Peptides against a protein of PDB entry 6J07. Designs and how they scored, part 39

Target 1, 107 residues: chain A of PDB entry 6J07
Amino acid sequence: GQRGWFCGSVSQDLRQFWVAEGGTISDPRAADFLFSCDASHPDTLRIYQSLDYIEDNATVFHAYYLSAVANAKIKNSVALGHFILPPACLQKEIRRKIGSFIWEQDQ

## One batch from the design tools (peptide; aimed at target 1 A31 N57)

Design b2_p29_2 (made by RFdiffusion4)
Pose (drawn by RFdiffusion4):
Order: structure tokens, then sequence, then C-alpha cells
Structure b2_p29_2 (pose): chain A 107 residues (1-107), chain P 29 residues (1-29)
């Protein structure tokens, strides 16, 4: 049983794969998986500003997680944590902090 | 409500390979 919803800015291919394969597939408003290919001004904001996100009851994953699984053997591997999709307002700093050298670590 | 089954805290430890993995798959997609 894997319920999941997609923001408007998600390739139909990825939705089709979700429908085709996985646990029992359903796609309601709340659901169990929260997929998006965007975090700027799409339906995804409705997650980031929900009380569930604030209370650690919602994590948005990039929908390309489904693309990674589709290009894996079946469903094995492809850990979710690699596809955490944080709010866009954070992404600029997340990339820099990760990509910076050890002699920099600016903060 | 958007209560989800799987969740991660937003820490640099958890986000180390997130955005770079997404870019890789964006280009491949």
Amino acid sequence: as target 1 above (107 residues)
Amino acid sequence: SFKSKYTYPLTLENLKDSLSTIDFWEELF
C-alpha cells in the first residue's frame, strides 16, 4: 500500500510509472509519498507550509526518484534520502555548503 | 493534511547527495 500525490509540475511519465508499479498504488490528496519536480511556486508549497511539514510529518521527495527506480533493476536500492527535495529558498545554500572545500566552510 | 509515511530531517548529513543526485537524474531523464 503506497499512496502518493504529484504536484502539477511533474512529468506525466513519472506519474505513469507510479501507477504501473509499486505497492498498491493510489494518489490522494494526503497520501503516503509526496512527489514533486519543483519547489519554487508549484502546488508543492502547500506541503512546505502545512503543519505536517512543520511537525516533521511530511517530506517532499523529488519525483525523479521514480525515474531512478525505473532505471534500476526493479525496486531495490535507490534510497529515498537522495531525493529529498527541500524548499527552493534553501537549495542555493545547501548546494554551496556541500560543494565547498574544507578550508572554506563559510557560515 | 499532508501527513506522509516516510520522512527525513533536513540536515546537511541527509542532504549531502540530494540535489546533485537530482541534477544527475534530470540530465539523464

Design b2_p29_2_s1 (made by RFdiffusion4, then SolubleMPNN; from b2_p29_2, 10 letters changed)
Fold by OpenDDE base, seed 4:
Structure b2_p29_2_s1 (fold): chain B 107 residues (1-107), chain A 29 residues (1-29)
Amino acid sequence: as target 1 above (107 residues)
Amino acid sequence: SYRSKYTFPLTLENLKDALKTIERLEKLA
């Protein structure tokens, strides 16, 4: 399905875009996609602390993905995998080994 | 489900591997 959960850090504009594209909004446990703009936001931290996430049954994506899709000439040209939002404690080393996150580059 | 497909172990090395895997899967789609 296309059920999404949104952290409070995500703007209403991006939420509305999700719905306009056919998505629905649900609680984290029912959602297929989890979106956040802030790995340190309390809502997102609750996801990272959940059993689903700890047991590797959930992934958080940066909501900038939706903005990238909205601005793309071809909707399917944006790779969702580039927008995985890991916990803040891992981001420094990830930047060192893989590079800056895409949402930090395209501003 | 999408939730399960895009999951990864919460370690730096496993996250790196997961990102690579997901990137490859996206290119194949």
Scores: peptide ipSAE 0.030, ipTM 0.546, DockQ to the pose 0.140
OpenDDE base, seeds 1, 2, 3, 5: peptide ipSAE 0.026, 0.025, 0.023, 0.029; ipTM 0.514, 0.538, 0.500, 0.550

Design b2_p29_2_s2 (made by RFdiffusion4, then SolubleMPNN; from b2_p29_2, 12 letters changed)
Fold by OpenDDE base, seed 3:
Structure b2_p29_2_s2 (fold): chain B 107 residues (1-107), chain A 29 residues (1-29)
Amino acid sequence: as target 1 above (107 residues)
Amino acid sequence: SYRSSYTFPLTLENLKNSLSTIEKLKKEA
């Protein structure tokens, strides 16, 4: 299935798009995909502090992925891997070595 | 279940390893 959890930082529009595309919304433990727009939001921080995340069994993605999919001519052309949302403490180093995140470029 | 094994293309650990590799390559150049 396609079960998603959404941080409170994610707009209702993006949540509705997820559902319209056949996804369902669930709690973080049951979700297949974890979406957030803010690595510093309390909801997202709870994910980063969870055992699933600490043990590298989970990944948080920036919800802007859904917006990119919605606007793409070919929906499966958008690579989910480009939208990994790491904890804030790692973002500066990632920007330095790899470059700005995609969601920052398209804003 | 181990979600990263099936649904997530990259993990935080993979990302950290990639960063380490980049640093190593830059020093050797």
Scores: peptide ipSAE 0.041, ipTM 0.535, DockQ to the pose 0.078
OpenDDE base, seeds 1, 2, 4, 5: peptide ipSAE 0.023, 0.043, 0.050, 0.021; ipTM 0.536, 0.547, 0.546, 0.535; seeds 2, 4 fail the geometry check

Design b2_p29_2_s3 (made by RFdiffusion4, then SolubleMPNN; from b2_p29_2, 14 letters changed)
Fold by OpenDDE base, seed 1:
Structure b2_p29_2_s3 (fold): chain B 107 residues (1-107), chain A 29 residues (1-29)
Amino acid sequence: as target 1 above (107 residues)
Amino acid sequence: SYRSSVTFPLTLENLRDALSTIERLRAAA
């Protein structure tokens, strides 16, 4: 299955899209995918502080991925990997070395 | 998290790309 957890920063519309596409909503521990729109949101921070995340057993994705999928003619043309949302403390260095995040760019 | 290989728009190729991206991000951090 495809179980997703959503930070409070994610709109209800994106959550509904996830469900409409066959996803279910679960708590972070049971979720296959973790979605957030704000690396500094308390919900997301709790993920980053969790043992699962520290042990590299969890990845947070920016929920803008779902919007991109919704707008794409071919759904699998949207690369999930482009939407990895790292902790805020790492983002500046990542932007310096790799470039701006896709959700910060015009689509 | 990649606990599921089955998700609505996720292909094996997409998953591989995601994993590769994670590795690149770690190296950059």
Scores: peptide ipSAE 0.282, ipTM 0.787, DockQ to the pose 0.099
OpenDDE base, seeds 2, 3, 4, 5: peptide ipSAE 0.195, 0.259, 0.257, 0.214; ipTM 0.746, 0.780, 0.780, 0.749; seed 3 fails the geometry check

Design b2_p29_2_s4 (made by RFdiffusion4, then SolubleMPNN; from b2_p29_2, 14 letters changed)
Fold by OpenDDE base, seed 3:
Structure b2_p29_2_s4 (fold): chain B 107 residues (1-107), chain A 29 residues (1-29)
Amino acid sequence: as target 1 above (107 residues)
Amino acid sequence: SYRSSVTFPLTLENLKDALKTIEELKKKA
């Protein structure tokens, strides 16, 4: 599906791009994709505290994925899995073991 | 709604497992 939820931290431009590409915007429970630009934003924190997330039935992705897709020269070349946005408490350890997140290296 | 189990193979749990594996491999090397 193409139902997406957006944290308040996500710009209107990225939301508009999602809709322009055929996506729809929904509440978190109905959404197939959850987008955020800030793991510490109250909207995102509420997702992390939800039963769906705690039970590992949901994933939050950094909305920079949409920017990467918009700027990609090859369609479908951007891997969504590279944009998983974990809770802030895990990010430092992930950076240490795997490396900096994609959305950080260009900013 | 089991969104990650149906649509997304990569979850937070998968990531945690990967990190654990990496740490174990580093200790053996």
Scores: peptide ipSAE 0.051, ipTM 0.534, DockQ to the pose 0.085
OpenDDE base, seeds 1, 2, 4, 5: peptide ipSAE 0.025, 0.050, 0.048, 0.049; ipTM 0.536, 0.536, 0.528, 0.539

Design b2_p29_3 (made by RFdiffusion4)
Pose (drawn by RFdiffusion4):
Order: sequence, then C-alpha cells, then structure tokens
Structure b2_p29_3 (pose): chain A 107 residues (1-107), chain P 29 residues (1-29)
Amino acid sequence: as target 1 above (107 residues)
Amino acid sequence: EKAEELDELLEELDEKAWEVIERRQERND
C-alpha cells in the first residue's frame, strides 16, 4: 500500500509509472508519498507550510525518484534520501555548502 | 572523508524518510 500525490509540475510520465508499478497505488490529497519536480511556487508549497512539514510528518521527494526506479532493475536500490526535495529558498545554500572545499566551509 | 560524511548523511535522511512514510501510512489507515 503506497499512496502518493503529485504537484502540478510533475511530468505525466512519472505519474504514469507510479500508477503502473509499486505497492497498491493510489493518489489522494494526503497520501504516504509526496512527490514534486519543483519547490518554488507550485502546489508543493502547500506541503512546506503545513503543520505536518513543521512537525516532521512530511518530506517532499523529487519525482525523479520514480525515473531512477524505472531505470533500475525493478524497485531495489534507489534510496529515497537522495531525492529529498527541500524548499527552494534553501537549495542555493545547500548546494554551496556541499560543493565547497574543506578550506572554505563558509557559514 | 567528505564523501564518507555525505554517505552517512544520505543514510540518515533515508532512515528518517522511511519513518515519516510509516507514520503517514499508520495515520491514513
């Protein structure tokens, strides 16, 4: 049983794959998986500003997780943690902090 | 060393994601 919803800015291909394969597939408002290909001004904001996100009851995953699984053998591997999709206001700093050299570590 | 630290961080994020999914499944059922 895997319920999931997709923001408006998600390729139909990814939605089709979600429908085709996985646990028992359903796509309600709340659901169990929260997928998006955007974090700027799409329906995804409704997750980031929910009390569930504040209380650590919601994590938004990039919908390309489904693309990675579709290009894997079946469903194995492809850990979720790689597809954490943080709010866009954070992404600029997240990339710099990760990409910076050890002699920099600016903060 | 930096690559090992990033792999550990991704493993922690993966565990936390599975805990959030299990909690949401329990609430919806």

Design b2_p29_3_s1 (made by RFdiffusion4, then SolubleMPNN; from b2_p29_3, 12 letters changed)
Fold by OpenDDE base, seed 4:
Structure b2_p29_3_s1 (fold): chain B 107 residues (1-107), chain A 29 residues (1-29)
Amino acid sequence: as target 1 above (107 residues)
Amino acid sequence: EKAELLEKLLKELTEKIEKVIAKRKERNA
C-alpha cells in the first residue's frame, strides 16, 4: 500500500479518492507521499521546516495531482514532477523559468 | 524546443522524486 499525508488544505474528496485507490493516511514521517494544496498552510510549512524536507528526503506534491490522475484517460500519463509544490519563496523563480504550475493553469 | 526541454527536465525530476519515495518506503517498511 501507499501511505500519504494530507495537509489540512486538501479537500476531503481528494483524501477519499486516495483511500479509494488503496492508499492509507499517515503522519508525515510515515508517509510516502505528502500532499498539500497550499504552500502557506501551517501544516505544509511544518513540512518545509522538517529535517526530512531540508535534507531532501521528502517532497510535497500539490494534491491536484490526484485529481489529474483520476481524470486521466491513460494511466501513468500524469507525471509527479509536474506537481511538486515548493515553498512559496521559490515559486516565483520557478514560474519565471519554467512557467505557471499545472494547478494554476486549470483554474 | 523549449517545451521539449521542459518536459525532459520534468521527467528527470519525476525520476528523482520516485527515488525519494522509494527511499521513504524502505525507511518506513
Scores: peptide ipSAE 0.370, ipTM 0.812, DockQ to the pose 0.594
OpenDDE base, seeds 1, 2, 3, 5: peptide ipSAE 0.359, 0.355, 0.364, 0.356; ipTM 0.810, 0.810, 0.812, 0.808

Design b2_p29_3_s2 (made by RFdiffusion4, then SolubleMPNN; from b2_p29_3, 13 letters changed)
Fold by OpenDDE base, seed 5:
Structure b2_p29_3_s2 (fold): chain B 107 residues (1-107), chain A 29 residues (1-29)
Amino acid sequence: as target 1 above (107 residues)
Amino acid sequence: SKLEELERLLAELTERAQRIIARRRERNA
């Protein structure tokens, strides 16, 4: 099974989808996946400030990944790299390199 | 091309994310 943590910014629908697909919900440290819909949400900010994240042992994904997965069950696999949610302070630089985030243009 | 460069970057980001997830899974196993 896959363990996920969800920021308070993530809708219940997406959380329910995660569980329905066999996922479990855990605290951030125990989670394999960290999901958020808002890089500025206090829950997400705590992740960015954590030692795990600072030491590159954690990454945050935009929860829109789950929507993409749901829609891709009969399509190609979804690439995680498209859904990395970096701290707000880094998003400008990332947009410069790879363009707008998928959740901004497809949602 | 620029498109190819972006695709490579996204692939690298995907691999990095997968490695992190794998390490976390191993740590908490």
Scores: peptide ipSAE 0.562, ipTM 0.893, DockQ to the pose 0.652
OpenDDE base, seeds 1, 2, 3, 4: peptide ipSAE 0.560, 0.561, 0.560, 0.560; ipTM 0.892, 0.894, 0.892, 0.893

Design b2_p29_3_s3 (made by RFdiffusion4, then SolubleMPNN; from b2_p29_3, 12 letters changed)
Fold by OpenDDE base, seed 4:
Structure b2_p29_3_s3 (fold): chain B 107 residues (1-107), chain A 29 residues (1-29)
Amino acid sequence: as target 1 above (107 residues)
Amino acid sequence: SKLEELKKLLEELTKKAEEVIEKRRRENE
């Protein structure tokens, strides 16, 4: 299974879904996926400040991805790239280029 | 069209994200 790290901002329900789908939960260094619901949460900020992230070896995803997967009729139709959660300082520019984030539309 | 360009961008982001995840998987195993 895939290893995931979860920011404290992620609900227990989404964490449970991850595990139910065969995922395991690990620390950020060992994680394949990094999930957060808040780019400003201290946990997430530490990721953005990590060498892995700075060196472009890590990506943070909004945990809403898991909700989308859970609710999708076609599971493979959920594009992971739609759920990249960039640092707050970059979000304005990202929105300008790719539009509003998916999680913002359904929140 | 702008829509098609946006879709292409999102596809590229998806591809890149998946590559990063795969790389992390290999490095952490």
Scores: peptide ipSAE 0.385, ipTM 0.828, DockQ to the pose 0.656
OpenDDE base, seeds 1, 2, 3, 5: peptide ipSAE 0.383, 0.381, 0.381, 0.380; ipTM 0.829, 0.828, 0.825, 0.827

Design b2_p29_3_s4 (made by RFdiffusion4, then SolubleMPNN; from b2_p29_3, 11 letters changed)
Fold by OpenDDE base, seed 5:
Structure b2_p29_3_s4 (fold): chain B 107 residues (1-107), chain A 29 residues (1-29)
Amino acid sequence: as target 1 above (107 residues)
Amino acid sequence: EKLEKLEKLLEELTKKAEEVIKKRRERNE
């Protein structure tokens, strides 16, 4: 199964969608997927500060990924790489390399 | 050219993310 953790910044609707699609919700350590809508949220910051994340054993994704999946004709057509949510300190550099984030473009 | 570079970068990011997820899944099983 797919185990996910959700930052408090993620809406209940997206959490419910995750569960409806067969996902389960767990603590960050046990989760395969880490979802957030706010890199500055305390919950997300704790992830970025964790040894797991520092050692590149964790990736935070913007929960907008779930919205994209919900709207996609083919679920597997949504690429995870488009929805990586990096720490705020790295976002400027990433925007320079890949452009604006998808969740910013759609707003 | 920019589009191609962007696509390659996103592909690499996707691959890396999937690898992380795989590792986490294996760790927690």
Scores: peptide ipSAE 0.536, ipTM 0.883, DockQ to the pose 0.635
OpenDDE base, seeds 1, 2, 3, 4: peptide ipSAE 0.535, 0.533, 0.533, 0.533; ipTM 0.883, 0.883, 0.882, 0.882

Design b2_p29_4 (made by RFdiffusion4)
Pose (drawn by RFdiffusion4):
Structure b2_p29_4 (pose): chain A 107 residues (1-107), chain P 29 residues (1-29)
Amino acid sequence: as target 1 above (107 residues)
Amino acid sequence: EEELEERIAELEAQGVKRPVAKALLELDE
C-alpha cells in the first residue's frame, strides 16, 4: 500500500510509472509519498507550509526518484534519502555548503 | 520486509501521518 500525490509540475511519465508499479498504488490529496519536480511556486508549497512539514510528518521527494527506480533492476536499491527535495529557498545554500572545500566551510 | 512492517507499525502507534514513507527513509539511513 503506497499512496502518493504529484504536484502539477511533474512529468506525466513519472506519474504513469507510479501508477504502473509499486505497492498498491493510489494518489490522494494526503497520501504516503509526496512527489514533485519543483519547489519554487508549485502546488508543492502547500506541503512546505503545512503543519505536517513543520512537525516532521511530511518530506517532499523529487519525482525523479521514480525515474531512478524505473532505470534500476526493479525496486531494489535507490534509497529515498538521495531524492529529498528541500524548499527552493534553501537549495542555493545547500549546494554551496556541500560543494565547498574543507578549507572554506563558510557559514 | 519484516523490518519495514515493524517500523510502520511503530510509527502508526506514534501517530505519524505518513508512516510508510518515513519508515522507508529511516531504514535507508

Design b2_p29_4_s1 (made by RFdiffusion4, then SolubleMPNN; from b2_p29_4, 9 letters changed)
Fold by OpenDDE base, seed 3:
Structure b2_p29_4_s1 (fold): chain B 107 residues (1-107), chain A 29 residues (1-29)
Amino acid sequence: as target 1 above (107 residues)
Amino acid sequence: NAELEALVAELKAQGHKRPLAKALLELDK
């Protein structure tokens, strides 16, 4: 399915794009995709603290993925895996070894 | 992304949160 949950940090424009592409918006537990623009946002933190996430049944993606898809000629050319938004505790180490996240390169 | 995968695996081995590793493996295979 294409049910998405959105952190409050995600703009309405990206939410609208999701819906325009056939997606629906749901609560985190029912969502197929969890989108956020801020790993430190309270909404996202609650996801990281949830049982689903702790049990490895949830993944948070940076909503910039949607922007990348919107600007791409071929949607499949955008790798969702590159937009995994990890908890803050992991971000520093990731940046140290492989550089800034994709969503940070255009910011 | 082989480099990212290797990093995630390393972080997992160090005891870090597994959802990242799992998601990456599932999405990039």
Scores: peptide ipSAE 0.028, ipTM 0.502, DockQ to the pose 0.069
OpenDDE base, seeds 1, 2, 4, 5: peptide ipSAE 0.021, 0.023, 0.024, 0.024; ipTM 0.433, 0.497, 0.490, 0.502

Design b2_p29_4_s2 (made by RFdiffusion4, then SolubleMPNN; from b2_p29_4, 11 letters changed)
Fold by OpenDDE base, seed 4:
Structure b2_p29_4_s2 (fold): chain B 107 residues (1-107), chain A 29 residues (1-29)
Amino acid sequence: as target 1 above (107 residues)
Amino acid sequence: DEELEALVERLRKEGVKRPVSKALLELDK
């Protein structure tokens, strides 16, 4: 089991799924993985502004990853790499280069 | 990007936090 931090933008259902899959919930400092559904949420902004993030020691992932895992026949078929959640200021350029984010495609 | 995906999956296995959002722009140039 791994430790995860969750932005306030993440639903309780996704948090519960994380725990059901063997994860635990912790503060950002202790977490192995950071999950958010909103790069502009104050909780997530605090991560982006933290020393750990500025010094390239943290990654934020979109919590839709957990939903994708829950719906997949083979859980390992969902690539975490597709769910990196960058700061809002970088998202436009990223979309230009690699296309829309996976969590935006079915909306 | 296959390289970025591989990196993140490696981090997942190791349980290590490492920002790759900035590097993403470099990999896709």
Scores: peptide ipSAE 0.031, ipTM 0.509, DockQ to the pose 0.162
OpenDDE base, seeds 1, 2, 3, 5: peptide ipSAE 0.026, 0.021, 0.029, 0.034; ipTM 0.499, 0.506, 0.523, 0.547; seeds 3, 5 fail the geometry check

Design b2_p29_4_s3 (made by RFdiffusion4, then SolubleMPNN; from b2_p29_4, 11 letters changed)
Fold by OpenDDE base, seed 5:
Structure b2_p29_4_s3 (fold): chain B 107 residues (1-107), chain A 29 residues (1-29)
Amino acid sequence: as target 1 above (107 residues)
Amino acid sequence: DAELEELVAKLKAEGHKRPVAKARLLLDL
């Protein structure tokens, strides 16, 4: 599906791009994709605290993915998996293994 | 894998039901 939820930290431009590409915006429970730009935003924290997330049935992605897709010459060349946004308390350990996140490299 | 074990421990502490699978997902970014 193409149903997406957006944290309040995500710009309106990225939301509009999602819709322009055929996506719809829904609440977190109905969404197929959860987008955020801030793991510490209250909206995102509520996701991390949700039963769906705790039971590992939900994944949060950094909305920078949409910007990368918009700027890519080949749209399917952008790997969604590289944009998983983990809780802040886990990010340090993840960086030790994989290095800086993609969205941090382009800042 | 020290990073995997540490991440699994943190995921368990956060209450995740499948911490190993989740950890592998996060480390495959």
Scores: peptide ipSAE 0.415, ipTM 0.867, DockQ to the pose 0.051
OpenDDE base, seeds 1, 2, 3, 4: peptide ipSAE 0.413, 0.397, 0.408, 0.407; ipTM 0.867, 0.861, 0.865, 0.863

Design b2_p29_4_s4 (made by RFdiffusion4, then SolubleMPNN; from b2_p29_4, 9 letters changed)
Fold by OpenDDE base, seed 2:
Structure b2_p29_4_s4 (fold): chain B 107 residues (1-107), chain A 29 residues (1-29)
Amino acid sequence: as target 1 above (107 residues)
Amino acid sequence: TEELEKKIAELKAKGHKRPLAKARLELDK
């Protein structure tokens, strides 16, 4: 199965979509996927500060991915890799090099 | 091992949250 953790910044609708698609909701330690809509949210910050993340064994994804999948109705049509949500301190440099994030473009 | 590291990189590219754990699981098969 697919176990997901959700930051408090993620809407209940997106959480429900995850479950409707066969996913379950769990704590960050047990989760296979970590979703957030805000890199500066305390919940997400705690993830970035964890040893798993610091040691590059964890990834946070922007929950907008789920919205995109829901709208497309085809999971494979949306690339999860485009929705990696790095810490806020890195986002400025990333935007400088490769441009705005996909979730910002769709805002 | 090199094989483990390669698998971790592959899983990270695919978007897995915990690629180390997943890699170990798959290499045990």
Scores: peptide ipSAE 0.032, ipTM 0.539, DockQ to the pose 0.180
OpenDDE base, seeds 1, 3, 4, 5: peptide ipSAE 0.032, 0.030, 0.042, 0.026; ipTM 0.541, 0.528, 0.520, 0.545; seeds 1, 4 fail the geometry check

Design b2_p29_5_s1 (made by RFdiffusion4, then SolubleMPNN; its pose is not in this set)
Fold by OpenDDE base, seed 3:
Structure b2_p29_5_s1 (fold): chain B 107 residues (1-107), chain A 29 residues (1-29)
Amino acid sequence: as target 1 above (107 residues)
Amino acid sequence: DEEERRRREEAERRKRVIAELEKEIEKAK
């Protein structure tokens, strides 16, 4: 399905886009997709601390993915994998390995 | 003990995230 959970850091516009594209909004346990704009937001931190996340059964994505989809000229051309949002404590090392995240490059 | 466990879990998650991102970047080239 297309059930999404949204951190409080995500704008109403992006939430509305999700719904307009056929998505529904749910709690994180029932969600197929977890969206956040801030790895340090309390809502997102609760996800990182959850058993589902610790056991690698959940992934958090940066909500900028939705903006990229909305602005894409070719349908389905945006790769969700580019928008994995890891915990803040891991981001520095990740940047050293692969460079800045895509949402940082476009800002 | 508990702190060591968390560090191990973070390291494992880091490796998975890096691998996934590298894979996606390579596919886009």
Scores: peptide ipSAE 0.190, ipTM 0.701, DockQ to the pose 0.062
OpenDDE base, seeds 1, 2, 4, 5: peptide ipSAE 0.157, 0.174, 0.143, 0.132; ipTM 0.670, 0.687, 0.658, 0.646

Design b2_p29_5_s2 (made by RFdiffusion4, then SolubleMPNN; its pose is not in this set)
Fold by OpenDDE base, seed 4:
Structure b2_p29_5_s2 (fold): chain B 107 residues (1-107), chain A 29 residues (1-29)
Amino acid sequence: as target 1 above (107 residues)
Amino acid sequence: SAAEAARREQAARRKAVIAALEAEIAAAQ
């Protein structure tokens, strides 16, 4: 199934959308997907500091992915990989090398 | 400790860069 964890920075609307689409909400350890809207939020920081994340067994995605899916005419047209949310301290470097993040482009 | 924090940050850096590159490669395919 689709088990998701949500940072406190994620709106209730997006959480409800996840559930409406068949997802469930779980703790980070059991979750298949980790969603956040703020890399600097304490909840997300704890994920980045976790052994699972350090060992590359966890990935944090920006919850804007769910918004994009909700608003897309074709849901599968939204690429999850473009919504990987790295730690804030690394984002400037990534922007310089790869470009602006999708969730920033629509602001 | 400071050393542990540095190691964690470096690991996160590697992960983020790899993930970003993989995303770009996937988009190009």
Scores: peptide ipSAE 0.038, ipTM 0.541, DockQ to the pose 0.064
OpenDDE base, seeds 1, 2, 3, 5: peptide ipSAE 0.026, 0.058, 0.037, 0.036; ipTM 0.499, 0.549, 0.533, 0.534; seed 2 fails the geometry check

Design b2_p29_5_s3 (made by RFdiffusion4, then SolubleMPNN; its pose is not in this set)
Fold by OpenDDE base, seed 2:
Structure b2_p29_5_s3 (fold): chain B 107 residues (1-107), chain A 29 residues (1-29)
Amino acid sequence: as target 1 above (107 residues)
Amino acid sequence: SREEEERRRRRERAREVRARLEAEQAAAA
């Protein structure tokens, strides 16, 4: 099954959607997917500082991915890769090279 | 050790996530 961890910045609605779609909620070390809505939230910062993340064994995604999936007319039309949430210190450079993040555009 | 086993499992999960990302990229091409 798909195990997800959620930062405190993620709404209960999105968490419930995850569960409704068959996902389970777990601690970060057991999770397959890590969701956050705030790269500066203490919960997310702890992930970025973790050995797992430093060793590239963890990826944080913006929870807006779940909202996009919920609103999608076609299944599998939402690319998970578009919702990678990097540390705040990297975001400015990424925006310069690639452009604004999708969750920022839809706000 | 138990810690090594847990670390191995985390690496495997990470690989699965990466594989999904790569598959999405390939499908989009």
Scores: peptide ipSAE 0.361, ipTM 0.825, DockQ to the pose 0.384
OpenDDE base, seeds 1, 3, 4, 5: peptide ipSAE 0.364, 0.359, 0.357, 0.359; ipTM 0.826, 0.823, 0.821, 0.824; seed 1 fails the geometry check

Design b2_p29_5_s4 (made by RFdiffusion4, then SolubleMPNN; its pose is not in this set)
Fold by OpenDDE base, seed 4:
Formats: sequence, structure tokens, C-alpha cells
Structure b2_p29_5_s4 (fold): chain B 107 residues (1-107), chain A 29 residues (1-29)
Amino acid sequence: as target 1 above (107 residues)
Amino acid sequence: AAEAARRAEEAARRKAVIAAVEAAQRAAA
């Protein structure tokens, strides 16, 4: 499916792109994809604190993925795995292991 | 102790997230 939840940190443009590409917007529990632009946003924090996330049944992706897809010649050439958005408390350690996140590289 | 168990669970979750990110990066490459 293509049901998505969006943190309030995600721009309306990216939400509209999701819908334009055939996606629907849903609550986190029903969503297939969870998008956020800010791991510290209250909406995203609620995801990280949820049982679904704690039990590894949910993954949060940085919504920059959608921007990358929108700008790609071949939309399925963008790897979703590059856009996993972990909790803020883990990001420093992750950066030490795999480098800066893709959404940070052009900032 | 409950607190010790909580800390262990948190550590396990952290490890799992890191591993997932790393695996995803490798798989995407």
C-alpha cells in the first residue's frame, strides 16, 4: 500500500506530492510509511515513543526522500533506505559509523 | 531490577536501529 503519515514538520508541498503520486494520508497506525523532517518534532517523538516503533514495527523516514523522488528522472532510483530517520539521541552515533545523513549534505 | 531491564531494552533498541540503518545503506549501495 501507499498510505503515509506526515509529521507537522513536513511541508505541504511534499504532502501534496505524495498524494499526486497516488499516496493517501493516514494516521500513524494505519500508515505504511511515516515521514518527518524533524526527529525532535513532537509529532515524531510520539512515534518514537509508541509501541509500534519500540517493537520495531515502524520506521520513520525523512521526508526529503519525497523531494529526492520528485527531482529524480527515474523515481524509483531513489533508495528509501538512505532516508531512515532515527531518534535524535542516536543520530550522532550513527553519523560516526555511516557518515552524515543524505538530507544534511546539502544544508 | 526493573530499571536494569529498561536500560537493557533501550540498549537493544539502539543497537537494532543502528544495525537497520547500516544494513539499509549497504543494501541501497
Scores: peptide ipSAE 0.229, ipTM 0.719, DockQ to the pose 0.060
OpenDDE base, seeds 1, 2, 3, 5: peptide ipSAE 0.223, 0.146, 0.228, 0.225; ipTM 0.708, 0.660, 0.712, 0.713; seed 3 fails the geometry check

Design b2_p29_6 (made by RFdiffusion4)
Pose (drawn by RFdiffusion4):
Structure b2_p29_6 (pose): chain A 107 residues (1-107), chain P 29 residues (1-29)
Amino acid sequence: as target 1 above (107 residues)
Amino acid sequence: EEEEALEEWWERKERILEKLEKGENPNKS
């Protein structure tokens, strides 16, 4: 049983794959999986500003997780943690902090 | 404020990865 919802800014291909394969597929408002290909000004904001996100009861994953699984053997591998989709206001700094050299570590 | 928000995000990421390592879904309905 895997319930999941997609923001408006998600390729229909990814939605179709979600419908086609996985646990028992359903796509309600709350659901169990929260997928998006955006984090700027789409429906996804309604997750980031929910009390569930604040209380660590919601994590938004990039919908390309489904693309990675579709290009994997079946469902194995492709760990979720690689597709955590943080708020866009954080992304600029997340990339720099990760990409910076050890003699920099600016913060 | 930006540095505090980034630190909080890394702590949140660690909690998510710990839940996934335990085989738990980080999302609750």

